# Peptides against a protein of PDB entry 4U39: the designs that were tried, part 132

Target 1, 302 residues: chain A of PDB entry 4U39
Amino acid sequence: SIKVIGVGGGGNNAVNRMIENEVQGVEYIAVNTDAQALNLSKAEVKMQIGAKLTRGLGAGANPEVGKKAAEESKEQIEEALKGADMVFVTAGMGGGTGTGAAPVIAQIAKDLGALTVGVVTRPFTFEGRKRQLQAAGGISAMKEAVDTLIVIPNDRILEIVDKNTPMLEAFREADNVLRQGVQGISDLIATPGLINLDFADVKTIMSNKGSALMGIGIATGENRAAEAAKKAISSPLLEAAIDGAQGVLMNITGGTNLSLYEVQEAADIVASASDQDVNMIFGSVINENLKDEIVVTVIATG

## One batch from the design tools (peptide; made by RFdiffusion4, then SolubleMPNN)

Design b2_p22_1_s3 (from b2_p22_1, 13 letters changed)
Fold by OpenDDE base, seed 4:
Structure b2_p22_1_s3 (fold): chain B 302 residues (1-302), chain A 22 residues (1-22)
Amino acid sequence: as target 1 above (302 residues)
Amino acid sequence: MILVQYVGTKEEVLAALRKELA
């Protein structure tokens, strides 16, 4: 089974976005130290951590409280994650609960033998230096606790969105990018295809790979596949080029008019931008909601 | 909603797509 665990406010917002977008084949768990915020989760499983420590009042933006809250609730977390083959841990880094609890939860998942993937955000620069420093510590702890860690730099989201985008919409876009990171991988595994991916191949590409990069490209029109692929490999979300990556996961999603030629063209562009010895997992998805759009998601590991 | 998904190597996915789109 695949479990997605949202940790703290940002992680739970991302999980809500996943549920709203009907991401299939995954079980959702919401974790928070704030009981009121947790009640707003759409997840089937809602877990309040550190109830004795925090009394449901949250972590006060302190990562040490988030850490101790997860440690207090270790047995409950173990029970909720038990039997998962894969665990996605999603969080917004820089806060109290997400920053402190996500590494503990990730380590619990890894110790249970699940393939553990972190999908986390760095805070925006405008959230202040304290959040950036807390996020750096949380990201370092996540890197030790996971098999693969996707780090989304929120400041790079501001390069993708319109300059007039309200701050609230920029946070929604961060939640959407977290969704795309999880969905881009989970769709390749959880959805029955005509050709089933061996989970062993996913483990080979993602196990003990450390930091991963994610690129997203969206395009419409006659050259939409090539444009989407080019945008994905040159995405502002990529902190580096994918040419040195040992592993690549590629998802090509289009409407019912997605052609074989478009799939081939997009795949060839991404493969050509990757290392010659790259191990690539490839998937193509038909989503009626995209109509004329193609979305290419690239995750580079190693 | 995802209606159809192909998962595998590039060659496998392309081969599957060719069979369905032919």
Scores: peptide ipSAE 0.057, ipTM 0.693, DockQ to the pose 0.296; fails the geometry check
Fold by OpenDDE base, seed 5:
Structure b2_p22_1_s3 (fold): chain B 302 residues (1-302), chain A 22 residues (1-22)
Amino acid sequence: as target 1 above (302 residues)
Amino acid sequence: MILVQYVGTKEEVLAALRKELA
């Protein structure tokens, strides 16, 4: 089974966004130290951590409280993760609960033998230096606790959105990018296709790979496949080019009108931007909701 | 719904895609 754990406010918002977008084939777990915030989760499984430590009042933006809260609730986390083949740990880094608890939860998942993937955000620069410093510590701890860590630099989201985008919408876009990172991988594994990926192949590309980069491209029109692929490999979310990646996961998602030619064109562009010896997982997904849109997601590991 | 999935090297993936288009 695949489990997605949202940790803290940002992680829970991302999980809510995943549920709202009907990400299939995954079980959702919401984890928080704040009982009121946790009640707003759409996840089937809601777990309050650190009930003795925090009394449900949250971590007070302190990562050490988030860490201790997860440690207090270790057995409960283990029980919730038991039997997972893969665990996504999603969080907004820089806060108390997400930053502190996500690495602990990730380590628990890894110790249970699950393929553990972190999908986390760096805070926006406008959230202040304290959050950036806390996020850096949390990301470092996540890197040690996961097989693969996708880090989304929120400041790069501001390069994709309109300059007039309200701050609240920028956070929603961060939640959406977290969703895209999880869904881009989970759809390749959890969605039955004409040709199924062996979970062993995903393990080969994602196990003990450390940091991964994610690029996303969306386009419409006659050249939509090529345009989406070019946008994905040049995505502002990529902190580096994908040409040095040892592994690439590529998801090409389109509507029912997605042609095999478009799939090939997009795949050729991404492959041509990748190392010659790259280990590539490629999936083409039909999503009836996309109509005329093509979405290319590239995850580069190694 | 996933239509096609390929695993392999860049060359293997591209070769598989080309074969399906032929």
Scores: peptide ipSAE 0.129, ipTM 0.734, DockQ to the pose 0.903
Fold by OpenDDE base, seed 3:
Structure b2_p22_1_s3 (fold): chain B 302 residues (1-302), chain A 22 residues (1-22)
Amino acid sequence: as target 1 above (302 residues)
Amino acid sequence: MILVQYVGTKEEVLAALRKELA
């Protein structure tokens, strides 16, 4: 089974966005120290952590409170994660609960023998130096606790969106990028296809790989497949080129009009930009909610 | 719905894709 655990406010917003976009084949768990915020989750499983420590009033933007809250609730977290083959831990780093609890939850998942993937955001620069410093500490702790860690630099989202984009929309886009990172992997595993992916192959590419980079490309029109692939490999979300990555996961998602030629063209572009000795997982997905758009997601590991 | 999944080296993935288009 695949479980997605959203930790704190940002993680829970991402989980809500996944549920709203009908991401299939995964179980959703919402974790928070704030009981009021947790009640707004759409997840089937809602877990309040650190009830004795926080009394449901949240972590007060303190990562040490988030950490201690997860430690207090360890047995409940173990029970909720038991039997998962794969666990996605999603959080917005820089806050109290997400920053402190996500590494603890990730370690619990890993200790249970699940393939543990972190998908987290760095805060925007405008959220201030305190959040950036807290996020850096939380990301370091996540890197030790997970098999693969995807870090989304929110400031790079501002390079993709209009300069006049309201702050609220920038946060919604960060939640959407978190969704795309989880869905880009989960769709390859959880969605029945003509050829099912062996979970052993996913483990080979993602186990103990440390930090991973994610690129996303979206395009429409006659050359949409090639354009989407080129945008993915040159994505502002990529902190480095995918050249030299030991593993690449590629997801090509299109509407019902996605052609095999478009799939091949996009795959050839990403493969050509990758190392010759790369281990590649490639999948094409039909999403009926996509009209004329093609979405290419590339995750580079190693 | 996943249409196609390939796992392998770059060369293996490209070879598999070419075979299905052929």
Scores: peptide ipSAE 0.060, ipTM 0.681, DockQ to the pose 0.885
Fold by OpenDDE base, seed 2:
Structure b2_p22_1_s3 (fold): chain B 302 residues (1-302), chain A 22 residues (1-22)
Amino acid sequence: as target 1 above (302 residues)
Amino acid sequence: MILVQYVGTKEEVLAALRKELA
């Protein structure tokens, strides 16, 4: 089974976005120290952590409170994650609960023998230096606790969105990028296809790989496949080039008019930008909601 | 909603797509 655990406000917003987009084949768990915020989760499983420590009032933007809250609730987290083959831990870093609790939850998942993937955001620079410093500490702790860590630099989202994009929309886009990171992987595993991926192959590419890079490309028109692939491998979300990556997960999602040629073209572009001996997991998805759009998601590991 | 998915190596996916789109 695949479980997605949203930790704190940002993680729970991402989980809500995943549920709203009908990401299939995953169980959703919402974790928070704030009981009121947790009640707004759309997740089937809702877990309040640190009830004794916080009394449901949240972590007060203190990562140490978030950490201690997860430690207090360790047994509950273990029970909720039990039997998962894969666990996605999603959080917005820089806050109290997400920054502190996500590494603890990730370690619990890993200790249970789940393939543990972190999908987290760095705060925007405008959220202030304190959040950036807290996020750096949380990301460092996540690296130790996960098999693969995808870090989304929120400031790079500002390069993808219109300059006039309201602050609230920039946060929604961060939630959407978190969704895309989880869905880009989970769809490859959880969604039945004509050819199903062996979960062992996913484990080989993602186990103990440390930091991963994620690129997303979206395009329309006659060259949409090539454009989407080029955008994915040159995505502002990539903190480095993918040319040294030993493993690549690629998802090509298109409408009902997605052609074999388009799939091949996109795959060849991504493969050519990767290491010569790259282990590639490749999936193509038909989604009628995309109409004329192609979405290419690339996750590079190693 | 995801209607169809192909998962595997590039070659496997392309082979599957060729069969379905033929």
Scores: peptide ipSAE 0.085, ipTM 0.717, DockQ to the pose 0.322; fails the geometry check

Design b2_p22_1_s4 (from b2_p22_1, 13 letters changed)
Fold by OpenDDE base, seed 1:
Structure b2_p22_1_s4 (fold): chain B 302 residues (1-302), chain A 22 residues (1-22)
Amino acid sequence: as target 1 above (302 residues)
Amino acid sequence: MILFLGVGTAQEVLAALREALA
């Protein structure tokens, strides 16, 4: 089974976005120290952590409170994660609960023998130096607790959105990028197809790989496949080129009009930008909600 | 629905995709 755990406010917003976009084949778990915020989750499983420590009032933007809250609730987290083959831990780093609890939850998942993937954001620079420093500590702790850690640099989202984009929309885009990171992987595993992905192949590419980078490309029109692929490999979210990666996960998602020729064109572009000896998992997915859009997601590991 | 799934090197994945299109 695949479980997606949203940790703290940012993680729970991302989980809500996943549910709203009908990401299939996964179980959603919302984790928070704030009981009121947790009640707003759309997840089927809602877990309040650190009830004794915080009394449901949240972590006060202190990662140490988030950490201790997860430690207090370890047995509940273990029970919620039990029997998962794969666990996605999603959080906005820089806050109290997400930054502190996400590494603890990730370690619990890993100790249970699940393939543990972190999908986290760095805060925007405008959120201030304190959040950046807290995020750096949380990312370091996540790296030790996961098999693969996808880090989304929120400041790079500002390069793909209009300069006049309201701050609230930039946060929504960060939640959407978190969704795309989880969905880009989960759809390859959880979506029934003519060829099923062996979970052993996923483990080979994602186990003990440390940090990963994600690129996303979206396009419409006659050259949409090529344009989406080019945007993905040149994405501002990629802090480095994909040609040095030891592993690449590629997802090409389109509407019901997605052609095999478009899939080939997009795959050729990403493959040509990758190392010749790269271990690649490639999948093409139909999503009826995309209509005329093609979305190419590339995750570079190692 | 997954239309195509490939595992291997970039070249192997591309070869498999070309074979699936033939």
Scores: peptide ipSAE 0.268, ipTM 0.837, DockQ to the pose 0.861
Fold by OpenDDE base, seed 5:
Structure b2_p22_1_s4 (fold): chain B 302 residues (1-302), chain A 22 residues (1-22)
Amino acid sequence: as target 1 above (302 residues)
Amino acid sequence: MILFLGVGTAQEVLAALREALA
């Protein structure tokens, strides 16, 4: 089974966005120290952590409180994660709960033998230096606790949105990018297909790979496959070229009109930008909600 | 629904995809 655990405010917003976008084949868990915020989660499983420590009043933007809250609730977290083959841990780094609790939760998942993937954001520069420093500490702790860590630099989201985009919309886009990172992987595993992915192959590409980079491309029109692929490999979210990656996951998602030729064209572009000896998992997914859009997600590991 | 899934090197994945299109 695949579990997605949203940790703190940002992680829970991302989980809500996943549920709203009908990401299939995953179980959702919301974790927070704030009981009121947790109650707004759409997740089936809601877990308040650190009830004794925080009394449900949240972590006060202190990562140490988030950490201790997860440690207090270790047994409950273990029970909720038990039997997962794969665990996605999603959080916005820089806050109290997400930054402190996400590494603890990730370690619990890993200790249970799940393939543990972190999908986290760095805060925007405008959120201030304190959040950046807290995020750096949380990301460092996440790297030790996960098999693969996808880090989304929120400042790079500002390169893909209009310059006049309100702050609230920039945060919503960060939540959407977190969704895309989880969905891009989970759809390859959880979506029934003509060819089933062996979970062993996923483990080979994602186990103990450390930091990963994600690129996303979206396009419409006659050249949409090629354009989406080119946008994915040149995505501002990619802090480096994919040609140095040891592993690549590629998801091509389109509507019911997605052709095999479009799939081939997109795959050829990503393959040509990758090392010849790279281990690649490639999947094409049909999503009826995309209509005329193609979404290419590339995750470079190692 | 997944239409196609390939595992291997980039070239192997492309070859498999080309074969599936033939």
Scores: peptide ipSAE 0.163, ipTM 0.780, DockQ to the pose 0.872
Fold by OpenDDE base, seed 2:
Structure b2_p22_1_s4 (fold): chain B 302 residues (1-302), chain A 22 residues (1-22)
Amino acid sequence: as target 1 above (302 residues)
Amino acid sequence: MILFLGVGTAQEVLAALREALA
């Protein structure tokens, strides 16, 4: 089974966005120290951590409280994650709960033998230096606790969105990018298709790979596949080029009008931008909610 | 629904795509 665990406010917002977009084949778990925020989760499984420590009042933007809250609730986390083949741990770094608890939860998942993938955001620079420093510590702890850690630099989202985008919309876009990171992988595994992905191949590419980068491209029109692929490999979210990656996961998602020719065009662009000896997982997915859009997601590991 | 899945090197994936289109 695949489990997605949202940790803290940002992680739970991302999980809500995943549920709203009907991401299939995954079980959702919401984790928070704030009981009121947790009640707003759409996840079937809602877990309050650190109930004794925090009394449901949250972590007060302190990562050490988030860490201790997860440690207090270790047995409950273990039971919720038990039997998962894969666990996505999603969080917004820089806060209290997400930053502190996500590494603990990730380690629990890994110790249970699940393929553990972190999908996390760095805070925007405008959230202040304290959040950036806390996020750096949380990301470092996540890297040690996961098989693969996808880090989304929120400041790079501002290069994708309109300059006049309200701050609240920039956070919504961060939640959407977290969704795309999880969905881009989970759809390859969980979506029924003509060819099913062997979970062993996913393990080969994602196990003990450390940091990963994600690029996203979206396009419409006659050249939409090629444009989406070019946008993905040149995505501002990629802090480095995909050349030099040890592994690449590529997802091409389109509507029912997605052609095999479009799939080939997009795959050729990503393949040509990748190392010749890169281990690649490529999948094409039909999403009926996508009309004329093609979404290309590229995850570079290693 | 997954229409196509390729695993391997970039060249192997592209070769498999070309074969599926032939």
Scores: peptide ipSAE 0.212, ipTM 0.812, DockQ to the pose 0.881
Fold by OpenDDE base, seed 4:
Structure b2_p22_1_s4 (fold): chain B 302 residues (1-302), chain A 22 residues (1-22)
Amino acid sequence: as target 1 above (302 residues)
Amino acid sequence: MILFLGVGTAQEVLAALREALA
């Protein structure tokens, strides 16, 4: 089974976005130290952590409180993650709960023998130096606790959105990018198709790979496949070229009109930008909600 | 629904795609 665990406010917002976008084949778990915020989660499984420590009042933007809250609730986290083959841990780094609890939860998942993937954001620079420093510590702890860590730099989202984009929309876009990171992988594994992915192949590409980068491209029109692929490999979210990655996961998602030619065109662009000896998982997914859009997601590991 | 899935090197994936188009 695949479990997606959203940790703290940002992680829970991402999980809500996943549920709203009908991401299939995954179990959703919302974790928070704030009981009121947790009640707003759309996840079926809601877990309040650190109830004795925090009394449901949240972590006060302190990562040490988030960490201790997860440690207090270790047995509950273990029971919720039990039997998962894969666990996605999603969080916004820089806060209290997400930054402190996500590494603890990730370690619990890994100790249970699940393939553990972190999908986390760095805070925007405008959130201030304290959040950036807290995020750096949380990201370091996540890197040790996961098999693969996808880090989304929120400042790079500002390069994708209009300069006049309201702050609230920039946060919504960060939640959407977190969604795309999880969905880009989970759809390859969990979506029924003509060929099912062997979970052993996923483990080969994602186990003990450390940091990963994600690129996303979206396009419409006659050259949509090529444009989406070019945007993905040149995405501002990619802090480095995909060349030199040890592993690549590629997802091409389109509507019911997605052609095999478009799939080939997009795959050729990504493959040509990748190392010749790279281990690649490639999948094409039909999503009826995309209509005329193609979304290319590239995850580079190693 | 997954229409196509490839696992391997970039060249192996491309070869599999070409075979599926033939």
Scores: peptide ipSAE 0.199, ipTM 0.805, DockQ to the pose 0.885

Design b2_p22_2_s1 (from b2_p22_2, 8 letters changed)
Fold by OpenDDE base, seed 2:
Structure b2_p22_2_s1 (fold): chain B 302 residues (1-302), chain A 22 residues (1-22)
Amino acid sequence: as target 1 above (302 residues)
Amino acid sequence: SGTWTTIIQYPDGSVEVTKQDL
């Protein structure tokens, strides 16, 4: 089974966005120290951590409280993650709960033998230096606790959106990018008939790889597949080029008119930008809601 | 040489998987 665990406010917002977009084949778990915030989760499984420590009042933007809250609730986390083959841990780094608890939860998942993927955000620069410093500590802890860590630099989202985009919309876009990172992987393995073989291939690419790069490209029109692929490999979300990556996961999502030729064209572009010996897994998914749009998600490891 | 695994999920829920060596 695949479990997506949203940790803290940002993680839970991402999980809500995943549920709203009907990401299939995954179980959603919302984790928070704030009981009121947790009640707003759409996840079927809701877990309050650190009930004794925090009394449901949240972590007060202190990562140490988030960490201790997860440590207090270790057995509950273990129970919720039990039987997962893969665990996505999603969080907004820089806060209290997400920053502190996500590494603990990830370690628990990894210790249970799940392929553990972190999908986390760096805070926007406008969230302040304190959040950036806290995020750096949380990301460092996540690297040790996961098989693969995808870090979304929120400031790079501002390069994709209009400069006049309201702060709330920028956060929603961050939640959407987190969704795309999770969905881009989960869609490759969530199909019932393929879980074992495709999960083994995904596991080979993602197991103990450390940091991963993620690029997203969206395009429409006649050359949409090629354009989306080019945008993905040159995405501002990429902190580095994907050249030299030993593993690539690619998701190509399109409408009902998505052709095999378009899928192949996109795959060839991504492969050409990757190492010659790259192990590439690419999936195509048809989403009727995309109509003429193609979305290419690239996750590079190694 | 790299390996490509192509997974195509169709609207009917059918899945096609192909592997190609690079």
Scores: peptide ipSAE 0.009, ipTM 0.329, DockQ to the pose 0.743
Fold by OpenDDE base, seed 1:
Structure b2_p22_2_s1 (fold): chain B 302 residues (1-302), chain A 22 residues (1-22)
Amino acid sequence: as target 1 above (302 residues)
Amino acid sequence: SGTWTTIIQYPDGSVEVTKQDL
C-alpha cells in the first residue's frame, strides 16, 4: 500500500489538493498539532499529535514542539503507517509542526521498512529568515530520515507564475507542485498506463538516494511531448541540471490521445539530457482530465 | 460514501479512534 501523510498546515493543504485532484491508489493521512486545522482536512485518516504538549493549539511555529509532538505520538504514527510499502511525507518546511514532526514521522516510516519519500517545500524568501533557518534544519533532518527527499524551492515557483501573482496563489501553486511530486511517483505504481512500472523498479531508483530534484513540463500541440520533456529538464524547479543524476524517474501523463510515440519521444529527450550511466525508469499515465496537454515530471536522484 | 478515521491522543496518554461514515 501507498500512504501519503501530510504534516502540519502546508502538508495538509497539499494532501487536500491531492484529494481534490483524485490522486488514485493512495491512502491519505493528515497529521497536525492544531486540532482546528486538522478538522479542515479532507483526508480519511486524521491524527492529532502532541495533545499533551500542545493541547491541540498547534506548535506555535516552533519545530522543537513539532518534533516532541510526533515523539509523543510515536505509537499512533506507527499504527497508522503499519503495512505501508511506500510512504510519502509531505510538509511545508519552516513552520512548527511540519518542520519538526515530518522528520520524526519519516523515520518511523523508514523504521517500519517502507520506502520513505519526503516531498517538501522550502519557504519563500518573503516568509523571512526565521522560516528559512527552520526549514534548513528540517530539511537536514528529513534527509537523514528518508530514502529520497524531493525539495521544492518555492522561490522558483515565482519564476513560472505571473509577477503579479498574489501570495495566496503562490502558496496554492506550491501545494500543486507538492501534489505533482507525489502523484508523479504514485501514479507510476498505482495507476495502469501505457507503460507500467513495478514497485521494485521505483524502490531501486529511490532507496537511500538522499536529495532529489523535480522538474515539471507541460505542453500542448503537435510537438507537445517533446516540448513538455524539454520544459521538465529545464524546469526552474531544478536547482541543478539532471546530467549528473545517478537515477531518473520520469512520468509522462497525457489524455486518452497520448500515443506510444509521444511517450518514447519524451523519454528519449530526458535520456539524452541525463548521464549515459543513469538508471532511468519511466512510466506513462492516462488522465482523462488532460485534453490536449502532456505533463512530464522528472525526478532526479543522486 | 467514505469513512473518516480520527485519532486523538489525550493529555493522559489515552488514544481515541473514531470512525465516522461520510
Scores: peptide ipSAE 0.072, ipTM 0.551, DockQ to the pose 0.014
Fold by OpenDDE base, seed 5:
Structure b2_p22_2_s1 (fold): chain B 302 residues (1-302), chain A 22 residues (1-22)
Amino acid sequence: as target 1 above (302 residues)
Amino acid sequence: SGTWTTIIQYPDGSVEVTKQDL
């Protein structure tokens, strides 16, 4: 089974976005120290952590409280994660619960033998230096606790949105990018009947790889696949070029008119931008809602 | 019903394509 754990406010918003977009083949778990915020989760499983420590009042933006809350609730987390083959841990870094609890949850998942993937955001610069410093500590702890860590730099989202984009929309876009990171991988595995084979291949590429980069490209029209692929490999979300990546995961999502030729064309572009000896896994997904749109997600590991 | 296509490219340049109907 594949489990997605949203940790804290940002992680839970991302999970809500995943549920709203009908990301299939995954179980959703919402984790928070704030009981009121947790009640707003759309996840089937809701877990309040650190009930004794916080009394459901949240972590007060303190990562140490988030950490201790997860440690207090270790057995509950273990039970929720039991039997997972893969665990996505998603969080907004820089807060209290997400920053502190996500590494603990990730370590629990890894200790249970699940392929553990972190998909986290760095805070926007406008959220202040304190959040950036807290996020850096949380990201460092996540790197040690996961097999692969995808870090989304929120400031790079501001490069792809209008300058007049409201702060709330920028956060929604961050949640959407988190969704795309999880979905881009989960869609490769969640195929009925091929799960074990596809999972073994994904596990080979993602196990103990450390940090990963993610790029996203969207395009329409006659050359949409090529354009989407080019946008993905040049995405502002990529903190570095993918040319040195030892492993690449690619997801190509399109409407019912998505052709095998378009999939191959996109794959060839991504492969050509990658290391010659790259292990590449790519999948295609049909989403009837996309019509003429193609979305390419690239995750580079190694 | 969605169709999934998984394509694996190996270091030798070989490609494995699997298709499954959802």
Scores: peptide ipSAE 0.016, ipTM 0.354, DockQ to the pose 0.113; fails the geometry check
Fold by OpenDDE base, seed 3:
Structure b2_p22_2_s1 (fold): chain B 302 residues (1-302), chain A 22 residues (1-22)
Amino acid sequence: as target 1 above (302 residues)
Amino acid sequence: SGTWTTIIQYPDGSVEVTKQDL
């Protein structure tokens, strides 16, 4: 089974976006120290952590409170994660609960033998230096606790969107990028009959790889597949080129008009930009909600 | 040599998996 755990406010917002976008084949768990915020989750499983420590009032933007809250609730977390083959831990770094609890939850998942993938954001620069410093500590702790850590630098999202984009929309885009990171992997695995065959290959690419980079490309028109692939491998979200990556996961998502030719064209572009000895997995997914758009997600590991 | 795995999900929910050595 695949489980997605949203940790704290940002993680729970991302989980809500996944549910709203009908991401299939995954179990959703919302984790928070704030009971009121947790009640707004759309997840089937809701877990309040640190009830004794926080009394449901949240972590007060203190990562140490988030950490202790997860430690207090360790047995509940273990029970919720039991039997998972893969666990996604998603959070916005820089806050109290997400920053402190996500590494603890990730370590619990890893200790249970699940392939543990972190998908987290760095805060925007405008959120202030304190959040950036807290995020750096949380990211370091996540890197030790996961098999693969995808870090999304929110400031790079601002390079993709209009400069006049309202702050609220920038946060929504960060939630959407978190969704794309989880969905880009989960869609490759959560299809009936694939879990047993390709989970081993995904595990080979993602197990004990440390930091991963994610690129996203979206395009329309006659050359949409090639353009989307080129945008993905040159994405501002990529902090480095993919040519040195030992493993690449690629998801090509299109509408009902997605052709095998387009899939192959996109795959060839990503392969040509990758190392000759790269382990590459690519999947094609049809999303009926996409009209003329192709979305290419590339995750580079190692 | 690297390994290439192709996974294609069709609208009917059927899946095609192809594995090849690079």
Scores: peptide ipSAE 0.021, ipTM 0.367, DockQ to the pose 0.803; fails the geometry check

